# Peptides against a protein of PDB entry 3H8D: the designs that were tried, part 117

Target 1, 122 residues: chain A of PDB entry 3H8D
Amino acid sequence: DMKRQQRFFRIPFIRPADQYKDPQNKKKGWWYAHFDGPWIARQMELHPDKPPILLVAGKDDMEMCELNLEETGLTRKRGAEILPRQFEEIWERCGGIQYLQSAIESRQARPTYATAMLQNLL

## One batch from the design tools (peptide; made by RFdiffusion4, then SolubleMPNN)

Design b2_p19_7_s2 (from b2_p19_7, 9 letters changed)
Fold by OpenDDE base, seed 5:
Structure b2_p19_7_s2 (fold): chain B 122 residues (1-122), chain C 122 residues (1-122), chain A 19 residues (1-19)
Amino acid sequence: as target 1 above (122 residues)
Amino acid sequence: as target 1 above (122 residues)
Amino acid sequence: SREERLAQVQAALNELPDY
């Protein structure tokens, strides 16, 4: 149901190789998630030293967060939740529209709020 | 359509009587708005010296913001947009659920995302 | 009143910086 709560989250992550480095040497990436109700619909990762990773439900299930939103604990972490636009702005800049569109066209994307919105826009 | 963007905003306001007082004597209220797509669905006002004001579309149209979201400029004001939960938490504390429910039951509320969500919850 | 609330909203908006 497209009436499901759409919730967006962003958390920093440190590369495993940097975990024991001095704070100044820990390059942070950013992990983004769009949850369509309890399940992740889109995931995005900004890395300091490699291209962004874009993931969409259906196509990339094996690479995406397997936990439902409640299981993630994201809703209980202060500062993790972000506005839709804060997600979408980065998503767009990373080429997320094209990525999701391609997934829809290839019939790899499962229907989500994201697919519905895109199809309404196009 | 319940696929419309749900956007929430909060801005401070100073009582007219306090506008010329020293900063320490300016008691701020808070103005909240829920926009269901372009139009306001719920409005809420927290005042420093009187009970909260709760307003719902259909019932309270004459007392609510008459501008569509774009006309308000809220989307262009830094720090104005808030998360849904930031609105809902205050809405709940103010008795908004009961207020909206009463408006639905009295057939005064026009259908919005808010009415749909409440009816799904009850 | 509605007019007063609108004025308050506009005043509040003027206090916030634009994006």
Scores: peptide ipSAE 0.031, ipTM 0.575, DockQ to the pose 0.682
Fold by OpenDDE base, seed 2:
Structure b2_p19_7_s2 (fold): chain B 122 residues (1-122), chain C 122 residues (1-122), chain A 19 residues (1-19)
Amino acid sequence: as target 1 above (122 residues)
Amino acid sequence: as target 1 above (122 residues)
Amino acid sequence: SREERLAQVQAALNELPDY
């Protein structure tokens, strides 16, 4: 139910092509996740050289992190956990509200805390 | 309802008696708050020279912050907002679970997100 | 007291920068 703990995480990633480049040439992206209880509800990827990627549970399961929260180890990584607003600000900026709404309307979105919040906001 | 935003804050305070002492002699305490939507649900005070103070809505209203979240300005103070776990870790360490449970059992606690979470945990 | 706690909170808030 909606009493599940909502937790948000952000971690940097380096493009595979930049793995062995000098530090200044390693362009950093950012991986974001929203976990609704143990399961991911939303995922977002910011890239330095391509448009952001938005993913929502139900619709994008095949592209989203398949690990539950415990399996990710995110709760044990210092600096990985972020405030809800730190996620939502980027989500909104990337068009996440419209993306999630469309997923709900097309009946592709799995019900999550995120879908419930959006339905309250509308 | 339990869809209300749960937000947590921490700010330092200096004891009144230390206000005009040298910096090294200003022993810092910590004020913690859990807001369940606009209203405070739990408050906690860590002091350098006395036991921690735990306060829960309904039971301790007269001793808790009387300002709603907006009135406090906490959401506009950089560094004040903390993660839920940063609050809960201290809350648990101070005996907050037992304190809140006792308040529920005595029918002194106002229903909040905190009371609901505890009732799920038991 | 409630008043003392509120004063402490207000003082602490004044020490933190605004967004």
Scores: peptide ipSAE 0.031, ipTM 0.569, DockQ to the pose 0.673
Fold by OpenDDE base, seed 4:
Structure b2_p19_7_s2 (fold): chain B 122 residues (1-122), chain C 122 residues (1-122), chain A 19 residues (1-19)
Amino acid sequence: as target 1 above (122 residues)
Amino acid sequence: as target 1 above (122 residues)
Amino acid sequence: SREERLAQVQAALNELPDY
């Protein structure tokens, strides 16, 4: 139900090709997740050298994190949890509203907090 | 409804009596707020020299912030917004669960996200 | 790919300090 806790996380990652380079040559990406209760609702990935990846539950399940929140260990990682707006700002900038809207309209999106909020906003 | 955004804030304050003292003599308190959508659901105040103050909507309206979230300007204050857990940790430590529970049982608490979550937890 | 992304996430998690 809509009483589930909404939690957001961000962690940096370095491309495998850069992992052994000098620090100045390691291009950092960012992995974002929105959990609607225990289960992921949205995922987002920023990359230094390619377009952002946006993923929504239902449509993109096979490309998203398959672990529940507890299984990820994200809640136990210092500095990983972020404010909702820290996620949403990037999500919006990357066209996430339109992406999720299209997924809803095509009946590909699984109902989540994100889908409910979007439908309330529009 | 329970689809409202839950947002949490913390700001420091200095007691009026200390405002003109040297920095070393200014005892800092902390003001916390939980907003359930536009309206405050819980307020909490930590003081350097007295017990914490816990306030819940319905019961303590006259002692709580009367402004809606937008009116407070909190969303525009850098560093004011905090994670839910940063609020809840202090709330729990100060006996907030018991305080809110008692307010619910006595029929003094206004229904909020906080009351709903507590009732789901118990 | 999903596998590559998951591996990166797991590696990143391993590098972050625990509470």
Scores: peptide ipSAE 0.078, ipTM 0.609, DockQ to the pose 0.672
Fold by OpenDDE base, seed 3:
Structure b2_p19_7_s2 (fold): chain B 122 residues (1-122), chain C 122 residues (1-122), chain A 19 residues (1-19)
Amino acid sequence: as target 1 above (122 residues)
Amino acid sequence: as target 1 above (122 residues)
Amino acid sequence: SREERLAQVQAALNELPDY
């Protein structure tokens, strides 16, 4: 359980409406994912023109990436994998601690490495 | 225990004898470290002119970094922290699996995240 | 929508080089 490999990824995304605009007019967002073993535990999206989206396993399964890590191909994309702290720094800044804590307290969060770490902190 | 943060670092080193040579005559080695929480679990050194050095906690404490992670300042060195796989790829290539396994079997290895992961694999 | 976001992620993945 706690021995599952924790892996973090970040990829840029461009809004569909901006795909064919000049480079200076393409607003870049960022898609972040935390995988606890093969399955996603947390997802986060930074947008150029709207608030961050935070998602946690159990509560937000219907809105999160449904593919297992291998299916995503993320492990084969150069530069996609990031350090845990590179994920956590943004997660914390976006209110991820409070979001996950509320999901645990409401019994919506699926037990993951992320929930265990937070419960260890509190 | 298994909730301790696993962090990996890599820094280059130049041999003292080469410090004042011309740049083309400075042979660069690499120092690698795996920290299981605040304490080093594995260390590895790649040399330009001799075999790799592999070190594991418990067995090789006298030859490994004696500083805790905070004391090293590695967390504050830009570009020093690396992904787990960036460490493990070199570790495996250098025979680290067999080295750690032998240290476990001889009862020389201190229990760490590294020993637990290997025991999970075998 | 979720579908639109997933499509954006997939498109982004396609733009990234493989190892």
Scores: peptide ipSAE 0.077, ipTM 0.602, DockQ to the pose 0.660

Design b2_p19_7_s3 (from b2_p19_7, 10 letters changed)
Fold by OpenDDE base, seed 5:
Structure b2_p19_7_s3 (fold): chain B 122 residues (1-122), chain C 122 residues (1-122), chain A 19 residues (1-19)
Amino acid sequence: as target 1 above (122 residues)
Amino acid sequence: as target 1 above (122 residues)
Amino acid sequence: SREERLAQIRAALDKLPDY
């Protein structure tokens, strides 16, 4: 369970509406993922024009990446992998601790490394 | 045990003999560390003019960093922290798996995250 | 020696900027 690799990734995305604009007019967002072994445990999206989106496994499966880590190819994308703290810092700032905690309390969160760590933190 | 943060670091070092040479003549080595929680689990040194040095907790304590992670200041050094794979790739190339395995078999290795992962890998 | 290596590491650490 807790011996699975915890891997974190961040990739930029540009809104479809900005796709054909000049580079300076393409507002960049950021897509974050925490993979607990092969499966995503947390996802986060930073958008230039709307609130952050926080998603946790179990609760938000339908809105999260459905591909396993290998299928995503993230491990092969140069610059995509980030340190745990690079994920956690943004996660925390976006209210991720509270979001995950609420998902645990409502019994919507699938147990992951993230849920275990949070429960140890509390 | 397995819930401790695994953090990896890399910093350059220059040989004392090269200290006052022109930059192009300063051969850079690399110092690597894997911290399993607050304490170092593995250390590795890449040298420009001698074989790599591999060190594992328990066996090589006297030659490894004696400071806990917080004391090192590594977490506060910009660019020092690296991804697990950035450590492991070099570790593997240097024969780290065999080195750690031998240390386990000889009962010289202190149990760490690294020993646990290796035992799972085998 | 260990002492020399430690000194090198400390020196290297000092050369890296803090966050």
Scores: peptide ipSAE 0.021, ipTM 0.576, DockQ to the pose 0.677
Fold by OpenDDE base, seed 1:
Structure b2_p19_7_s3 (fold): chain B 122 residues (1-122), chain C 122 residues (1-122), chain A 19 residues (1-19)
Amino acid sequence: as target 1 above (122 residues)
Amino acid sequence: as target 1 above (122 residues)
Amino acid sequence: SREERLAQIRAALDKLPDY
């Protein structure tokens, strides 16, 4: 239910092809996750060389992290946890509202805190 | 309800008596607030020279900030917003769980996200 | 691929220090 703790995380990643390049030539991406209680509700990736990737629970389970929050170790990673708005700002900018809405309308989205909040917003 | 956004803030303050002293002689306190949607649910103050102050909605309304979240301008102050755990860690250390529990048991606490979460924890 | 992306994420997690 809505009493579950909502937690957001962000970590940088480097493309495999850039892994061994000079630091100045490593293009940084960002991986974001929203956990609704122990389970992922939304995932998002900012890439330097391709469009953002938006993923929502139910629709995109096969492409999202399958680990629960504790299994990821994110809560134990220094600097990984971010404020809700730090996730939402990027989510909104990347078209996440429309993406999630479409997933709801197509009956592909699993109910989460995110789906509930979107229903309140519309 | 539980769909309201939970946001936490922290700002430093200097005692009035220390306001014009040399910087090294200004003792810093910390003011904390938890907002359940637009309205304050909990307030907390760390003082350098006296015990922490814990305040909960319903019981301590007269001693808490009377402004709603938007009126405070906290959302617009750089560095003011903190992670939930940054508030909760101090709250717990200062005896906030017991304080809130006592307020609930005495029927002094207004129902908030904080009271609901405490009921889940116990 | 999903596998590659997940591998990158796991690698990134491993690089971050624990508390």
Scores: peptide ipSAE 0.095, ipTM 0.607, DockQ to the pose 0.666
Fold by OpenDDE base, seed 3:
Structure b2_p19_7_s3 (fold): chain B 122 residues (1-122), chain C 122 residues (1-122), chain A 19 residues (1-19)
Amino acid sequence: as target 1 above (122 residues)
Amino acid sequence: as target 1 above (122 residues)
Amino acid sequence: SREERLAQIRAALDKLPDY
């Protein structure tokens, strides 16, 4: 159902190896999530020292957050929720459109708001 | 079409009478807008010295922003765009649910994402 | 590993203040 609430979140993460370093040496990564209702539709991870990770529901279920939205507590974390465009801008920059399209074409993608919007666009 | 982009904005306004007063005497109001695609669906105004104003498309067209989203320039105003919940929280607090419901029941409301979501809820 | 990555995310969540 495309009437499900679409919500986006971003949280920083610090590598375990950097945990006790000086602040300037704690290289910050970013974890992004798109929730289509209670369930994750897309996940993206930006790292200071490796390529971005793109994940889409269906194809990458085993690598994505297994918690539903409420279980994550993200809705209660101050500053975690971001605007849709804040997610999409990075998603597009990282090649997310092509990634999701490929997942759809290979029939690996689970239907989500994200797949519907992409199929709308193309 | 419920696949239209839902975007929310908030900007402050200063009353003309306060325009040249000292900063502490410039009472700040807030203008809120919900755009369902390019067209406004809901508008809300918070005032320092009078009750909130609630407006819904169809019923209140003559009192609402007449510009489409692009014409407003809101998408280019830094800090103007807000999260859906930032709008909805105030909307609900001001009695917006009942206001929109009444507009639907009286057949004054134009169909929008807002009307669809409300009808989903009830 | 996936588990380590997810653990990092969970730890990051715990560090963020609640509303």
Scores: peptide ipSAE 0.091, ipTM 0.606, DockQ to the pose 0.669
Fold by OpenDDE base, seed 2:
Structure b2_p19_7_s3 (fold): chain B 122 residues (1-122), chain C 122 residues (1-122), chain A 19 residues (1-19)
Amino acid sequence: as target 1 above (122 residues)
Amino acid sequence: as target 1 above (122 residues)
Amino acid sequence: SREERLAQIRAALDKLPDY
């Protein structure tokens, strides 16, 4: 239901190939997640050298984080939680609105807060 | 409705009596606000030398910020916006749950996201 | 691969300190 808490997180990741390089040579990516209550609704990955990856619940379950919010420990990691707008700004810039809309239209999306908000805006 | 955006803000304030004192003598308070869409739902004030002030929409309208969110300019103030938990942690510590519950029971509270969440928890 | 990418993310999560 719409009373579920919406929480957003961001963490850095480094490519395996850069793992043992000097810090200046570790090209940093960013992993974003939107949790609708305990369950992930959207995931987004920014990479230094390839296109962003956008994922939505229902359609992309096999590629998304398999842990519920509590299992991730994200709420206990300092600096991981971000404001909704900090997620949405990047989501929009990466074409997330169209991506989610297409997933809804093709009946691939699982209903989430994100699908409800989009269907409210349209 | 429950689809309204919930946003939280915190700004420091200095007591008028300390306005012209040296920085070390300016005892800092904190002003907190919860906006349920464009309208304030809760306000909270932490003071260095007196008990906290808790205010809820409907009951305390005359003591709360009279500006809607857009009019405040808070969304444009760097560092003003905070996470929901950063508000709620202080709210709870100050007895806000009981305060809001009492306002609901006495029919003084205007329905907001905050009242709905409380009534969902109870 | 997808599996490698997911493993990378999980590893990143594990490396972040808790409060």
Scores: peptide ipSAE 0.094, ipTM 0.602, DockQ to the pose 0.628

Design b2_p19_7_s4 (from b2_p19_7, 10 letters changed)
Fold by OpenDDE base, seed 3:
Structure b2_p19_7_s4 (fold): chain B 122 residues (1-122), chain C 122 residues (1-122), chain A 19 residues (1-19)
Amino acid sequence: as target 1 above (122 residues)
Amino acid sequence: as target 1 above (122 residues)
Amino acid sequence: SRQERLAQIQAALDKLPDY
């Protein structure tokens, strides 16, 4: 259902090993999520010391957030919600279009708003 | 087409009469817009000295922004784009749901994402 | 691991202020 609300979130994370270091030594990563209605459609993780992680529903369900949007509490966290473009800009830069396309072509991707949009683009 | 990108914007305005007054005497209003793809679907104006103005496509075309989204330059204005909820919260507070519903019932509203969402709500 | 990442995410959420 293309009428489902598309919502995007970003939160910072600090590595456990850096948790008790001085602020300048706490390397910050970023966790991104795209929710297609209550269910996650895409997830992305930016790390200070390793390549980005890209995840899409269907293919990567076991590696993605298993909580529905309400369960995450993200909607109640100040500053967590971001504009669609703030997600998509990073997604594109990290090769997300190609990643999702490959997941669709291999029949691993679950149909979501994200898959529908990509299919309209190509 | 429910696949059209829904984008929301907010910009401040100062009344022409206050343009050359001291900063403390410049009463700030707010201009809000909802674009359903390239075309405006809803517009809202908050004024410092009069009731809010609510406008919906079809009914209020002659009072709304006539430029398509690209022509407005809003997408290039830093800080102009806002989250859907930042628009909807004010829209609801100002009686926008009832206003749009009445426009639909009177057959004055042009079909937009906004009208479709409201019809799903009721 | 997924579990470790999820724990980090949850910890990050706990540090963010609520509305």
Scores: peptide ipSAE 0.111, ipTM 0.582, DockQ to the pose 0.658
Fold by OpenDDE base, seed 5:
Structure b2_p19_7_s4 (fold): chain B 122 residues (1-122), chain C 122 residues (1-122), chain A 19 residues (1-19)
Amino acid sequence: as target 1 above (122 residues)
Amino acid sequence: as target 1 above (122 residues)
Amino acid sequence: SRQERLAQIQAALDKLPDY
């Protein structure tokens, strides 16, 4: 059995409405992704003016990145890759544990490294 | 089966002989570690004036960090944790693949995440 | 929408330097 690499990424985004504003007026959001091998397992979006968005594979496939990791180009972007804990700290703060747990219990979550880790933690 | 976290660390060290020299004369080395869960799987030392040192669990236990990850305090040291690729890039450049492969073939390597990954790569 | 989010992410990626 091949073991899949767990890789985490974060990139900033600017709201379209702020695109042409002065730099100080461009409120920055953050897009986070956890890839379990080539496919996304979790996605998280931090917005300056709305609640965070939490997404998990299986449940939220239609709202998540559809590209495999290689197709995203994330691995080739300097500063995009982050440590697992840098993802998990924000994930936990946003209620990601409960969100994923609920998705598992409702049988909506596709089994991933993330679901396995959570099930081992409980 | 619980999946162990793979965590990588890098810290600088100054040669004892350079300890009291001017900052520009303190040649910095680098200490690297790969922890497979709580225990070290690989260690690597980059020196300014001698060949790199490569160490793998099972073969080089007596020369490697004897403390578990929690005992090291590495997880609490700002800037110590690095990305897997930051370790692997240097590991590869130093001939780590061949070193670990030889340790596996000689039956000296303790099975770790690192040995499993190498065996899957070949 | 998904398309809007994807567009934002793609735009963000394009602004990041390559290795």
Scores: peptide ipSAE 0.112, ipTM 0.586, DockQ to the pose 0.685
Fold by OpenDDE base, seed 4:
Structure b2_p19_7_s4 (fold): chain B 122 residues (1-122), chain C 122 residues (1-122), chain A 19 residues (1-19)
Amino acid sequence: as target 1 above (122 residues)
Amino acid sequence: as target 1 above (122 residues)
Amino acid sequence: SRQERLAQIQAALDKLPDY
């Protein structure tokens, strides 16, 4: 059902190794999630000193958030929800379109809003 | 097509009568728009000294934004785009659910994402 | 690992204020 609400979230995290360092020495990472209705469709992780991690539903289920949207508590966290474009801009920059396209072509991606939109665009 | 992107915007405006008044005497209104793909689905206007205006596609076309999303330039206005919930919260508070429902029941509303979502909810 | 990432996410969530 493509009528499901598409919601996007971003939260910062600090690496465990930096947890007790002075603020100036805490390198911030960013965790992003796209929920297609209650279930995650895409996940993205930006790290200060390693390549971004891109994950898509179906292919990467074992590495993605296993909780439904309500269970995450993200909707109750002030400032966590972001605009679709705030997610997509980073997704595109990190090669997410190509990543998802490859997952679709290899029959690894499960159908989501993201897969549908990509197929509409191409 | 319920796969269209749903985008929401809010911009402040000053009433024409207040345009040349001192800043302290300029009462700010707020203009809200929901775009279902390129075309407006809902419009809402908050005024400092009169009731809110609620408008839905089909019923209120003559009073709503006539430009498609690209033509509005809203996507290029910094700070104009808002989260869906930032629109919906005000919409609900102003009686928008009832307004849209009435427009559907009277066969005045044209089908949009908003009409579909309302029908799914009820 | 997934577990490490999930732990970091949970820790991040715990630091964010609720509505």
Scores: peptide ipSAE 0.114, ipTM 0.589, DockQ to the pose 0.676
Fold by OpenDDE base, seed 2:
Structure b2_p19_7_s4 (fold): chain B 122 residues (1-122), chain C 122 residues (1-122), chain A 19 residues (1-19)
Amino acid sequence: as target 1 above (122 residues)
Amino acid sequence: as target 1 above (122 residues)
Amino acid sequence: SRQERLAQIQAALDKLPDY
């Protein structure tokens, strides 16, 4: 149901190897998530020292967050929720449109708000 | 089409009578808007010295912003865009659910994302 | 690994303040 609430989140993460370094040497990455209702639709990880990771529901379930939105606690974390555009801008820069399209074409993507939006844009 | 982007905005306004007062005496209100695609669906005004004003499309068109989203320039104003919850929390506190429901029941409300969401909750 | 990434994300969540 396209009436499901679309919510987006971002949190920083520190590399395990940097956890005990001085703050200036803790290179942080960023974890992004798009939730289509209670379930994750897209996940994205920005790393300081390797290419971005893009993940879409259906195709990448084994690598994506397995918790539903409520279980994550993200809605209760101050500063975690972001605007849709704050997610989409990075998603696009990382090649997310092409990635999701390929997942749809290969019939690996689970239908989500994201797949519906893409199919509407094409 | 429920696939239209839902966007929310908030900007401060100063009462006309306070425009030339010292900053400490400029009591600011807050103007809120919900845009369902390019068109306003709900408007809300918080005032420092009078009750909130709630407005819904169809019923209150004459009192609501007459500009479409692009014409407002809100998408280009830094800090103007807010999260849906930041709008809804205030909307609810001001009695917005009851206001919109009454507008629907009286057949004054134009169908919007807001009316659809409410009808889904009931 | 996935497990390492998930643990990393969970640790990050735990460091964020609640509302």
Scores: peptide ipSAE 0.109, ipTM 0.579, DockQ to the pose 0.667

